# Ledger of designs, part 80: peptides against a protein of PDB entry 9IZ0

Target 1, 345 residues: chain A of PDB entry 9IZ0
Amino acid sequence: ITCLGSNGHTYKQLVKGGNDDLRQDAVMEQVFEQVNGFLRSYRKTSQRNLSMRTYKVIPLALKTGVIEWVQDTIPLGEYLDSAHKVYHPKEWSLSTCRKLIAEKQMEDLETRLKVYDLVCRHYRPVFRHFFLESYADPVQWFTTQTNYARSTAVASVLGHVLGLGDRHGQNILIDKTSGEVIHIDLGIAFEQGKKLPVPECVPFRLTRDVVDGMGITGVEGVFRRCMEFTLETLRREEDSLLSVLEVLRYDPLFSWLISPLRRMKKQKMQLENFNQPESGNITTDASRDPKIQRNNVSGESEAERAILKVRQKLSSTLSVEASVGELIRIAQDPSYLALMFCGWS

## One batch from the design tools (peptide; aimed at target 1 R98)

Design b2_p28_3_s3 (made by RFdiffusion4, then SolubleMPNN; from b2_p28_3, 16 letters changed)
Fold by OpenDDE base, seed 5:
Structure b2_p28_3_s3 (fold): chain B 345 residues (1-345), chain A 28 residues (1-28)
Amino acid sequence: as target 1 above (345 residues)
Amino acid sequence: EEKEKLKKVLEEIEKKLEEKREELRKAL
């Protein structure tokens, strides 16, 4: 939909309808706005203009709403698939890599690591080319690459703390003007990504292409320092952040659990990405209603556990530097990335 | 390519710093 704003500008808006819980996205965007308040109040983060990029979500009903279309963006995964074909035309396709990883999904860690290494050798990072090709001016190139590293650092810390899941390349947009990352489809939070058919084992997405976009310094420099300043701010504002999350505990419309429908949709999308369209009528007889044992864990008991995990992630037991160092290590560890649906790019 | 762009960024920062130093010298 295209809407005329009161300022005379036309805004494209994405109307999302169907089975997407836009209330979850709207609530997470409100949490990000509060966190952006904390980042603006703290000198070390405000001097660097550190923020989580937000977008407006207007839920119209339980499953329908209007999402602000973020203009001048591209999904990370769309850029990477295109760029790999251009810069590495002799390497394996993304579909070949997905197939090989997925054929070994039920194998041991050693076998999965061997396949992950094989895929990594045949699918090399290219995301540095986004900045090199999009920005002819060296100052604009450096500024946008710096903004990318900064925004990725904020999103990585905040995504870890809030336990954001489903951080695949289609749910991460790149702003072509600023180089900033924009996280979308926030319906998997508070570590519910661990309940996916392929469990999420990393604290945030820090794949080889995500690192390649940071340029020559990789994770060392702007990214690491901005993660440290962001985590320092969130630790300082722990009580304020927990108070915001406690308000959500009492929101009867907020789901602390992944919906069975979203889980099934993600399972289907993972399976459909496995099936090349061989024209076989696989009548998936949807009639096996798995008896979802509604473990009547009160939504309140799940909220309490989620808030407790947020508090644990904000613990000052380790220094900011040690905590960030461990998060970066885990997020890049092949032993975790080899277990992911798309840990190689 | 990144090294060459980074070198140009440094040269432009140095130029802007010299311009600002000259502005400051004229204001004092």
Scores: peptide ipSAE 0.195, ipTM 0.729, DockQ to the pose 0.010
OpenDDE base, seeds 1, 2, 3, 4: peptide ipSAE 0.014, 0.006, 0.015, 0.016; ipTM 0.358, 0.388, 0.344, 0.419; seed 3 fails the geometry check

Design b2_p28_3_s4 (made by RFdiffusion4, then SolubleMPNN; from b2_p28_3, 15 letters changed)
Fold by OpenDDE base, seed 1:
Structure b2_p28_3_s4 (fold): chain B 345 residues (1-345), chain A 28 residues (1-28)
Amino acid sequence: as target 1 above (345 residues)
Amino acid sequence: EEEKKLLEELKKLEEELEEKRELLRKAL
């Protein structure tokens, strides 16, 4: 839908209907705006214009809302699938790689590592070509690649601290104008990704293609430094961040737990990502949502546990550099990536 | 102007590195 704003500008809006609870996205975007306030307040982060790229979410009801259409974006996974076909036409298809990983999903770690290594040899990184080919001007190229590394660093720290899950290539948009990452579908937070059928084992997405977009320096350049400055800022603003999360504890509309329906939907989407999206109107008759009596007592205990985990992740027990170093190590560890749904790209 | 020139040189080095990577990929 295109709406005319009171300022005379036309805004494209996506009306999202169905079982997607946009309230969770709207709440997470509000948390990101508060964090962006902290990042603007500190010299080390403000001088670099560090921010989480946000989008407007207007929830109209529990299951309906309007999302701001992010113009000039592409899903990372869509770009990568297209680019691999262009730059590596003799390599394996994404569907072949997915199939091999899924066929070994129930096997031991050693077998999964062997299959992951095999997939990695037949599906090489290409995300560097996004920056090299899209930006002829060297200033624009360097600016967009730098903005990518910066925004990925901020999103990686926030994704870890807030325990953002479901960070697959379709839930990460690239702004083709700025090079910034835009995270969408924020409905899996506070480590609820560990409760998925394929548990998330990494703190954030730092796959080979995510690193390849950072250019020659990879993680050791702008990315690492911007992670450190972001984490330093969040540690300084711990009480402010926790106060923002405490407001959400009392929001009866916020769900600290992944719903069984959302878990099943994500499981189906993980399986349907093997089949081309046939536009089959699976009208899942959502009429029989059992009134799961949200025992208010269980929601408060899970909120408290989530806030305690955020506090633990902001602990100054390790230096900022040591903490970031460990996060980068874990996020790139083949032993974790081999366990992921798509850890190779 | 000097910064722009350094960025031109850096972009060229990344392009040359990619060309060398592609040559290695064709040779293996």
Scores: peptide ipSAE 0.352, ipTM 0.848, DockQ to the pose 0.013
OpenDDE base, seeds 2, 3, 4, 5: peptide ipSAE 0.310, 0.026, 0.298, 0.333; ipTM 0.823, 0.628, 0.815, 0.838

Design b2_p28_4 (made by RFdiffusion4)
Pose (drawn by RFdiffusion4):
Structure b2_p28_4 (pose): chain A 304 residues (1-257, 299-345), chain P 28 residues (1-28)
Amino acid sequence: ITCLGSNGHTYKQLVKGGNDDLRQDAVMEQVFEQVNGFLRSYRKTSQRNLSMRTYKVIPLALKTGVIEWVQDTIPLGEYLDSAHKVYHPKEWSLSTCRKLIAEKQMEDLETRLKVYDLVCRHYRPVFRHFFLESYADPVQWFTTQTNYARSTAVASVLGHVLGLGDRHGQNILIDKTSGEVIHIDLGIAFEQGKKLPVPECVPFRLTRDVVDGMGITGVEGVFRRCMEFTLETLRREEDSLLSVLEVLRYDPLFSWLGESEAERAILKVRQKLSSTLSVEASVGELIRIAQDPSYLALMFCGWS
Amino acid sequence: EEEEEEEEEWEEEQKEKFIEEELEKLEE
């Protein structure tokens, strides 16, 4: 539902009747805003203008809340389906990949990796072409590319820290003229998903297409640097963060999918921010564990 | 033993339902 504005600008409101965890999304957005404040009160984490982008959430009811449909965007999942066909029509469709993996579900590890390798060899990455031929001449394109890399890196690091759940393309919105990513529908949090009926391996969203969209350079450069600066900044302001997560713990609103999984979840948050391992080594291991095909094969259908 | 078999069948049904729901989401 799109309404005008007194200043003359239209605002789009996405109202949902489905039982999306909009209250959890709201509290998570509050944490994200406070993180933006942390990144604001520091030299390195603000010269890059890095921020985990937040979309305003106004949940009137958990089942029937209303959120801000962000200014003109094309969701990642709804995108690169048309781009896949237009750019690579000869290669296989999502139908062949999907249920072919469906045949992979009951198979062993080697079979799962083999079929995944085959399908991934068939379907070359295509998201790299969104930033080309869409935004503008090269300066704006590069600004948008670095904005996407930064925003996705910060969102991914934060999601791994807070154990964010679903990370399909259907839950990622790319801005357009700016390029900052907006994660949507973050109902599953505090390590809720891996432990699904169907298990997962990847800690944060990192497909081949996503790393292809970061530019010619994969996730080694601006992405890693932004991730590691985010990790160090989050560690330096760790006390305030755990204070925020504690106040989340003691209220019965945040979903942690007497004693609760929230305690162990924040302990794992502390471990993830623990200074025992160098931050650079932590970012390196995170990139390896999110990029390796062996982990990616077991994730789920698609996710090429 | 029968209780263990019923638990295994129940887990399999949960996995199947979950897969079907995720596939339906992907089809959309």

Design b2_p28_4_s3 (made by RFdiffusion4, then SolubleMPNN; from b2_p28_4, 16 letters changed)
Fold by OpenDDE base, seed 1:
Structure b2_p28_4_s3 (fold): chain B 345 residues (1-345), chain A 28 residues (1-28)
Amino acid sequence: as target 1 above (345 residues)
Amino acid sequence: DKEEEEKKKEEEKKREEYLKKLLEKLEK
């Protein structure tokens, strides 16, 4: 829908309907607004205008709401698929790469690493071209690439600390004006991504294309330093952040667990991306309902475990530099990326 | 249109066969 604001500006609004609870997105956006308060209060982060880009989510009912449409954005995955076809028309298609990774999903780590390396050789990074083509002015180019690296650093730290899952290229928008990243579909948090059919094993998305967008310095420039300042701010404000999360512990509408329906929907979306429409009646014999052991872990016990994991990730046992160094290492490790649904791009 | 779709399908099949042969070489 299109709404005229009281300021005379026209805003596009996305009305989401369905079984997906928009309240979880709204709650995560509220957490990001609080964190943005901490980032503005701390000199090292405020001087760099570090923030998590937010969007307005208005839950209208348990399963329906209005999301502010972020104008002048493109999904990272949509840009990358289009750019790959332009710059590397002789390389493998995204569908071919996906098919290979899935066909070998049940194989050992050594086989999966060989397949991942092969896919990487036939699907090369292109995200640097977003900045080179979109911004002819060198100052605008440098500014937007810097904003991208900064926003990606903030989102990477927050994504790790809050355990944000499902960070595929369609859930990460690029603002075409600023170069900043905007994370959407926040319904997988507190490490519930590890419960997906393809478990998430990286702290945040730092694939080859995500790094290629940072320019010639890759992770060793603005990105690493902005991760360090963001983590330093979150460690300083640990008690404030935990107090915000404790409010959610007592919200009976907040789901600390991935819903079985959302898990099944993500499983189908992961599988349907492999089915070319060969008219084979795969009778999904619904009889293999995996007995999800309803471990009657009270929602309160899951909230407590989630808050404890946030506290553990904010631990000062390692320096900020050592902690960020390890996070960057793990997020780029082929042994983890080869296990992901789309770790190559 | 149909000839371009058939040609695209035949290129995709050749890519799939090439890919299968590459995988068989990586499993050795």
Scores: peptide ipSAE 0.000, ipTM 0.311, DockQ to the pose 0.023
OpenDDE base, seeds 2, 3, 4, 5: peptide ipSAE 0.000, 0.000, 0.000, 0.000; ipTM 0.236, 0.236, 0.268, 0.285

Design b2_p28_4_s4 (made by RFdiffusion4, then SolubleMPNN; from b2_p28_4, 14 letters changed)
Fold by OpenDDE base, seed 3:
Structure b2_p28_4_s4 (fold): chain B 345 residues (1-345), chain A 28 residues (1-28)
Amino acid sequence: as target 1 above (345 residues)
Amino acid sequence: EEKELEELKKKLEEKKKALEELLKKLEK
């Protein structure tokens, strides 16, 4: 739908209905708005215009809402698949890479690392070309690449601290105008992604293509410095951030647990993406799968654990530089990337 | 198409070099 705003601007909006609970997305966007307030209050982050790019979500019911249509965007994964075919037409297809990783999913780490390395040699990074092809002017190119590195740094720190899971290439949009990243489908937060059949092992997405978009300095420039300034700001505002999260602890509409429907949808998506034959008895009866240990962990106990983990991640036990250095190391570690569904791109 | 893609790649590579030189000037 197209709506006329009170400011006289027309906005395209998506009315979403069905099986997705938009309340979780709306709550995470509100948390990002508060964090953006903190980033504006500190000189080091404000001078760099550091922000988590947000989009408006208005939940109308349990499974219905209005989402802002993010104009002039492309999913990172869509761009990378298209660009890889253009720039490296003799390399392997994304489907071939996915198949080889999936065929070795049950093998030991050494075998999985060998297959990951093989895939990486036959599927090279291309994301630098987004900036090179989209921006004719050198100043615009530099500005947009800088905005990309800055926004990726903020999103990486927030992704780690808030435990944002499922940050695959379809859940990351690139703004074609600013070069900023926009994280969508925020339905997995507070490390609930570790409860998926293929758990997320990295603190945020820092694959070879994510790094290739940062240009010649890679992580060793704007990205690292902006992660440090963001984490410094969040550590200073720890009590304010925790107070925002405590309000959500008592929100009866906020689910600290992944919904059974969302879990099933993500499981199905993981199975389809791995070309595993549908065992034809995915009985929609979420009641009977005995291997999902329904740890009868109350939603309150999960909320308390989530808030405690946020506090632990904001701990000043390590310097900001040491903490960021370790996060960057882990996010790029082949031993974790080889375990991911798509860790090579 | 294929020739136009190769020529576009070449222009992008030349532009990349020019932009990397500009970066070295702007990072100072």
Scores: peptide ipSAE 0.026, ipTM 0.561, DockQ to the pose 0.012
OpenDDE base, seeds 1, 2, 4, 5: peptide ipSAE 0.021, 0.016, 0.020, 0.017; ipTM 0.540, 0.495, 0.532, 0.493

Design b2_p28_5 (made by RFdiffusion4; failed a check: the pose's geometry)
Pose (drawn by RFdiffusion4):
Structure b2_p28_5 (pose): chain A 304 residues (1-257, 299-345), chain P 28 residues (1-28)
Amino acid sequence: ITCLGSNGHTYKQLVKGGNDDLRQDAVMEQVFEQVNGFLRSYRKTSQRNLSMRTYKVIPLALKTGVIEWVQDTIPLGEYLDSAHKVYHPKEWSLSTCRKLIAEKQMEDLETRLKVYDLVCRHYRPVFRHFFLESYADPVQWFTTQTNYARSTAVASVLGHVLGLGDRHGQNILIDKTSGEVIHIDLGIAFEQGKKLPVPECVPFRLTRDVVDGMGITGVEGVFRRCMEFTLETLRREEDSLLSVLEVLRYDPLFSWLGESEAERAILKVRQKLSSTLSVEASVGELIRIAQDPSYLALMFCGWS
Amino acid sequence: DPPDPPELPLPEEAKEEIEEFEEELEEA
């Protein structure tokens, strides 16, 4: 539902009747805003202008809340389905991949990796072409590319820290003229998903297409630097963060999918921010664990 | 069969923009 504005600007409101965890999304957005404040009160984490982008959430009811449909965007999942067909029509469709992996579900590890390797060899990455031929001449394109890289890196690091759940393309919105990414529908949090009926391996969203969209350079450069600066900044302001997560713990609103998984979850948050391992080594291990095909194969259907 | 992922409700304007973008890609 799109309304005009007194200043003359239209605002789009996405109202949902489904039982999306909009209250959890709201509290998570509050945490994200406070993180933006942390990144704001520092030298390195603000020269890059890095920020975990937040979309305003106004949940009138958990089942029937209303959120701000962000200014003109195309969701990642709804995108690169048309781009996959237009750019690579010869290659296989999502139908062959999907239920073919469906046949993979009951198979062993080697079979799952083999079929995944085959399908991934068939479906070459295509998202790299969104930033080309869409935005503008090269300066704006590069600014958009670095904005996407930074925003996705910060969002991924934060999601791994807070154990964010679903990270399909249907839950990712790419801005367009700016390029900052907006994660949507973050109902599953504090390590909720891996432990699904169907298990997962990847800690944060990192497919082949996504790393192809970061540019010619994969996730080694601006992405890693932004991630590691984010990790160090989050560690430096760790006390305030755990304070925020504690106040989340003691209220019965945040979903942690007497004693609760929230305690263990924040302990794992502390471990993830623990200074025992160098931050650079932590970022390296995170990139490896999110990029390796062995982990990617067991994730789920698609996710090429 | 693997369960379908939940779909995100899109407004009509967003759908039209997606279609226009796809047409631009076809023309390119």

Design b2_p28_5_s1 (made by RFdiffusion4, then SolubleMPNN; from b2_p28_5, 15 letters changed)
Fold by OpenDDE base, seed 3:
Structure b2_p28_5_s1 (fold): chain B 345 residues (1-345), chain A 28 residues (1-28)
Amino acid sequence: as target 1 above (345 residues)
Amino acid sequence: ELPELKKLELPEETKEELKKLEEELKKK
């Protein structure tokens, strides 16, 4: 749908029908708006225009809502697949890499690390080319690459602190105008992604392509410094942030539990991305519900645990620099990336 | 508690097996 706003601008809107997703997305966008308030109030973050890019989510009813269509964006994964074919036409296809990782999922960590390194050698980073292709002017190139590194830093800290899971290349949009990242499909928050069959082991996405987009300095520049300033701001505003999250604890519309349907849909998407059909009758006996103990954990107990985990992540026990250094280390650790569905790009 | 995942430097044997796997995959 295209709507004319009261400001005279035309907005494309996506009308989505779906149960719990839109409310969770809307709540997370409200949390980001509050965090953006903190980032604007703190000099070190305000001077750098640090913000989490948000999109408008208006839940209309229990199963319907309007999502702002983020114009002039591309999914990171879509760009990377296209660019990789152009710049590295002799390397492996994304399908070959996925197949090899999938075939070895049940192997030991050593074998999975071997396979990950192999895939990495046959699927090289290309995301630097996004900036080189999109911006012929050196000032625009530098500005957009800086905006990318800044927005990625904010999103990485928030992703860690709020436990945003499922940060794959289709859930990260790149704004073609600003170079900023936009995280979409925020329906897994507060480390709920660790309860998935393939748990997210990294605090945020910091794959080789995510780093390649930062240019020659990689993580050792704008990105690291902006993570530090963002975390410093969140530590300063801990009580304010926790107060925002406590409101969500009592929101009857916010589900602290992954809906069984969403869990099944994500399991199915994980499985379908593994099962590109070469013609073998693998009867996916989807009936093996792994006995993940249905601990009858009340939604209240999950909310309390989630808030406690946010508080723990904001702890000043380590310096900001040490905390950011450890997060960057873990996010780039092959031992975690090799366990991911797509940790190589 | 995240286990202290030691820097698992890939064993040299692992790098050799990878080279063999590369050669096999280049033949397809």
Scores: peptide ipSAE 0.027, ipTM 0.527, DockQ to the pose 0.020
OpenDDE base, seeds 1, 2, 4, 5: peptide ipSAE 0.026, 0.026, 0.026, 0.024; ipTM 0.603, 0.492, 0.599, 0.486

Design b2_p28_5_s2 (made by RFdiffusion4, then SolubleMPNN; from b2_p28_5, 13 letters changed; failed a check: the pose's geometry)
Amino acid sequence: PLPDLPKLELPEEEKEKLKKFEEELRKK

Design b2_p28_5_s3 (made by RFdiffusion4, then SolubleMPNN; from b2_p28_5, 13 letters changed; failed a check: the pose's geometry)
Amino acid sequence: PLPDLPKLPLPEEEKEKLREEEERLRKL

Design b2_p28_5_s4 (made by RFdiffusion4, then SolubleMPNN; from b2_p28_5, 15 letters changed; failed a check: the pose's geometry)
Amino acid sequence: ELPDLPKLELPEETKKLLKELEEKLRKL

Design b2_p28_6_s1 (made by RFdiffusion4, then SolubleMPNN; its pose is not in this set)
Fold by OpenDDE base, seed 5:
Structure b2_p28_6_s1 (fold): chain B 345 residues (1-345), chain A 28 residues (1-28)
Amino acid sequence: as target 1 above (345 residues)
Amino acid sequence: KEELEKELKERLEAFKKRLEKLEKKLKE
């Protein structure tokens, strides 16, 4: 839909319907705006203009709403698939890599590491080319690459702290103007990604292509330092952040648990992406709306557990540098990435 | 130094490909 604003500007809006939990997106965007307040108030983060990129979400109903169309964006996964074909035309297709990882999904860690390494050798990083091909001006190139590293650092810390899941390349947009990342489809939070059919084992997405976009320094320099400053800000504002999350504890509309329907949808999407031939009649007739009686009592206990986990992630037991160092290590560890649906790019 | 030279070479090749693409569009 295209709307004329009161300011005379024309805004494109995406109307989403069906299975998207736009209310959970709207709540997470509100949390991000509060965190952006903390980042603006703290000298080390404000001097770097650190922010989580937000977008306007207007929930109209439980599964329907209007999302602000983020202009001039591209999904990371769409760029990577196209760029990989251009820069590495002799390497394996994304579908081949997905198939090989899938075929070994039930195998031991050693076998999964071997297939992950094999896939990595036949699917090399390309995301540096986004900056190299898009920005002819050296100042614009440097600025956009720096903005990407900064934005990715904020999103990585905040995504870890809030336990954001489902951080695949289609749920991460790149702003082609600023180089900033925009996270979408926020319906898997508070470590519910561990309950997916393929559990998420990494704190945030820091795959080889995510790192390749940071330029020569990779994770060292802008990215690491911006993660440190972001985590330092969130530790300082722990009570303020927890107070925002406590308001959500009492929201009867907020879902602290992944819905069975969303889990099933993700399972189906994972199976479809594996190009396994449709063996027989699992006509899951989607017509049976299971009246999921949301037992409110189970929601409150999960909210309390989620808030406790946020508090634990903000613990000052380790230095900011040690905590960020460990997060970066885990997020890049082949032993975790080999377990992911798409850990190689 | 070598890493910067590599990035500069990659940038130059990216710009050459972009130029070739623009030259094709100018001939259409």
Scores: peptide ipSAE 0.046, ipTM 0.650, DockQ to the pose 0.015
OpenDDE base, seeds 1, 2, 3, 4: peptide ipSAE 0.018, 0.026, 0.027, 0.021; ipTM 0.401, 0.540, 0.535, 0.457

Design b2_p28_6_s2 (made by RFdiffusion4, then SolubleMPNN; its pose is not in this set)
Fold by OpenDDE base, seed 5:
Order: structure tokens, then sequence, then C-alpha cells
Structure b2_p28_6_s2 (fold): chain B 345 residues (1-345), chain A 28 residues (1-28)
């Protein structure tokens, strides 16, 4: 829908009707706004304008809401698919790569690594071309690439700490003006991504194309330093962040668990090629499948486990540099990326 | 198929034109 604001400007809004509770997205956006407060208060992060890019989510009911339409954005995955066709027209299609990885999903790690390496050789990174295509001024090019690396660093740390899942290329928007990343569809948090049919094994998305967008320095520059400053800020504000999460523990409307419906929908989207826009009202009458053992894990026990994991991720046992170094290593490790739905790009 | 090919060729051309502008600005 298009809404006329009180300021006389027209705003596009996405009305999402369906079985997905937008309250989780709205709550995660509120957590991001609090974290953005911490990033603004700390000198090292404030001087770099470090923030998690947010969007407005207004839940209207249990299963309906309004989402801000983020203007001048493109999904990372949409850009990458089209860019690979332009720059590497002799390489494999995304569908071919997905098929080969999926065919070996049940094989051992060694076999999956061999297939991942094969896919990587036939599907090379292209995301650096986004900046070269988008910006004709060298200063603007460098600035936007820097903003990309900064925003990716913030999102990587915060995504790891909060255990954000489902960080595929369609859930990561690129702002065409600033180069910043916007994370959308926040309905998989607190490591619930590990409960997906294809478990998420990486702390955040740091695939070859995500790194290629950082330019010649890759992770070894703006990205690493901004991760360090972000983690240092979150460690400093640990009690404040945990207090925000404790408020959510007592919110009867907040679900610490992935809904069975959302899990099934995400499973179906992993099986169905990403080329269909979500125009299908899948009224799956999920009322009748009796075999979902409701493990009676109280929502309180899952909240407590989630908060404990956040605390563990903010632990000062390792230096900020060592912790960031380990996170970067794990996020780029082929042994984890080969297990992902799309770890090659 | 032909329309997708045309869109890819148009995008490639637009990139090549921007690249030439960047190269020129880096020589100045």
Amino acid sequence: as target 1 above (345 residues)
Amino acid sequence: MEEEKRKLEERKKAFEERLKKLEKLLEE
C-alpha cells in the first residue's frame, strides 16, 4: 500500500498478511534501536557512525502487520544472481550449484567439501561489481564500500550475539545509496536457525561474495576493526542489553521458538527455487498433523537458554580481537559453509 | 530468453560505461 504521511510525503508500505507473527520482527527492531543507542554513546563506534540499519515494523494483529518498504534497495541474492550471469556467463547457474549441493546434503563432510570446492571453482565472487556499477565517483565508491563493510560488521556481531538465522541473500538488502546492509525477516533469532532442516552452522553470513564486496582488503581492514569496536561496545553494555532481553522474557507475545509453520515454510522455500515471489497464500491447515511432538519445553526455559547464550557470546574470557578473529575464521570455514544451503556466494 | 539476454547486455554496457568514467576520474 502507499500511505500519505502527515509531512505530505508518500510512503510505500508492505502489508504482510499470513501465518508469520511480525511481533518477532518488531521486537528485534526494538532491540536493534537500543543497540544503536549504545553504538551512538560509545566514542569508537559513534565516530564511525556504526549502526544496525533498521526498518519500521508495526504489528497490527497476531499474524498481520505493516512493514516499511525500504526504498532504493536490492536483495543481495538478486544482485549476485544477475551479476554472475553478466560477469561470468560461462560459469554454472545458481540453480546448478544449488542442485549439486542439495544432491550431496546427506553425504559425509569430505564429499560435501569436494562438492563445495567444485561449486566455488564454477561460481566465482562478483559482489565487488555492485560498487563499481553503482558509483561513478571514486570517493563515493570508496565511501559506499566502506559503509558496506561497516554495516556488515555491525550486523555480523549483532547477528551472532542475538543468534539471527536465515541470513540468506534474499533477507539481506543492499542500500543502493549508502552501500549499507539492511537485514530483513528477523523471525529466526536466538539460534533457532540450528533447528532448521538445514542447520545454520556459521555465526553470520561471511561468504565469498560478502567478502568480495569489502574490496581488496577483504575482512582485513574496516570490517574486522568495526566488528571489534561493535563487540567492545556490546560487552561494555552487556547488562543493558541483557536487561532489554529480560523484558522480552516476560512478554507473553514474544516467541523464543521458531513456529512449526515458519519452519515448514522455510523448509519449503529451501526446496522451491527462490524465483517465486511470496504471492501464495499457503493456507496450509497445519491443524491436523498429529506428529509434531510438542516438546513441552516451557517458553521460559528457552528464553533463559537464549539469554545465557547471549551472555556467553559477550564473555570477556577472550580479547575482543581474539573473539572477532575466531568468529571471522568460523564464518569463512569451508567445513561450515559446505553444510549451508548457499555457502558459496 | 531473448529478453533476459537483452537485459544482461544492457547492464553490461552500462557497467562498461561507468567503468570508463571511473578510469577517467582516476587519471585526473
Scores: peptide ipSAE 0.008, ipTM 0.367, DockQ to the pose 0.016
OpenDDE base, seeds 1, 2, 3, 4: peptide ipSAE 0.000, 0.005, 0.000, 0.006; ipTM 0.237, 0.245, 0.272, 0.353

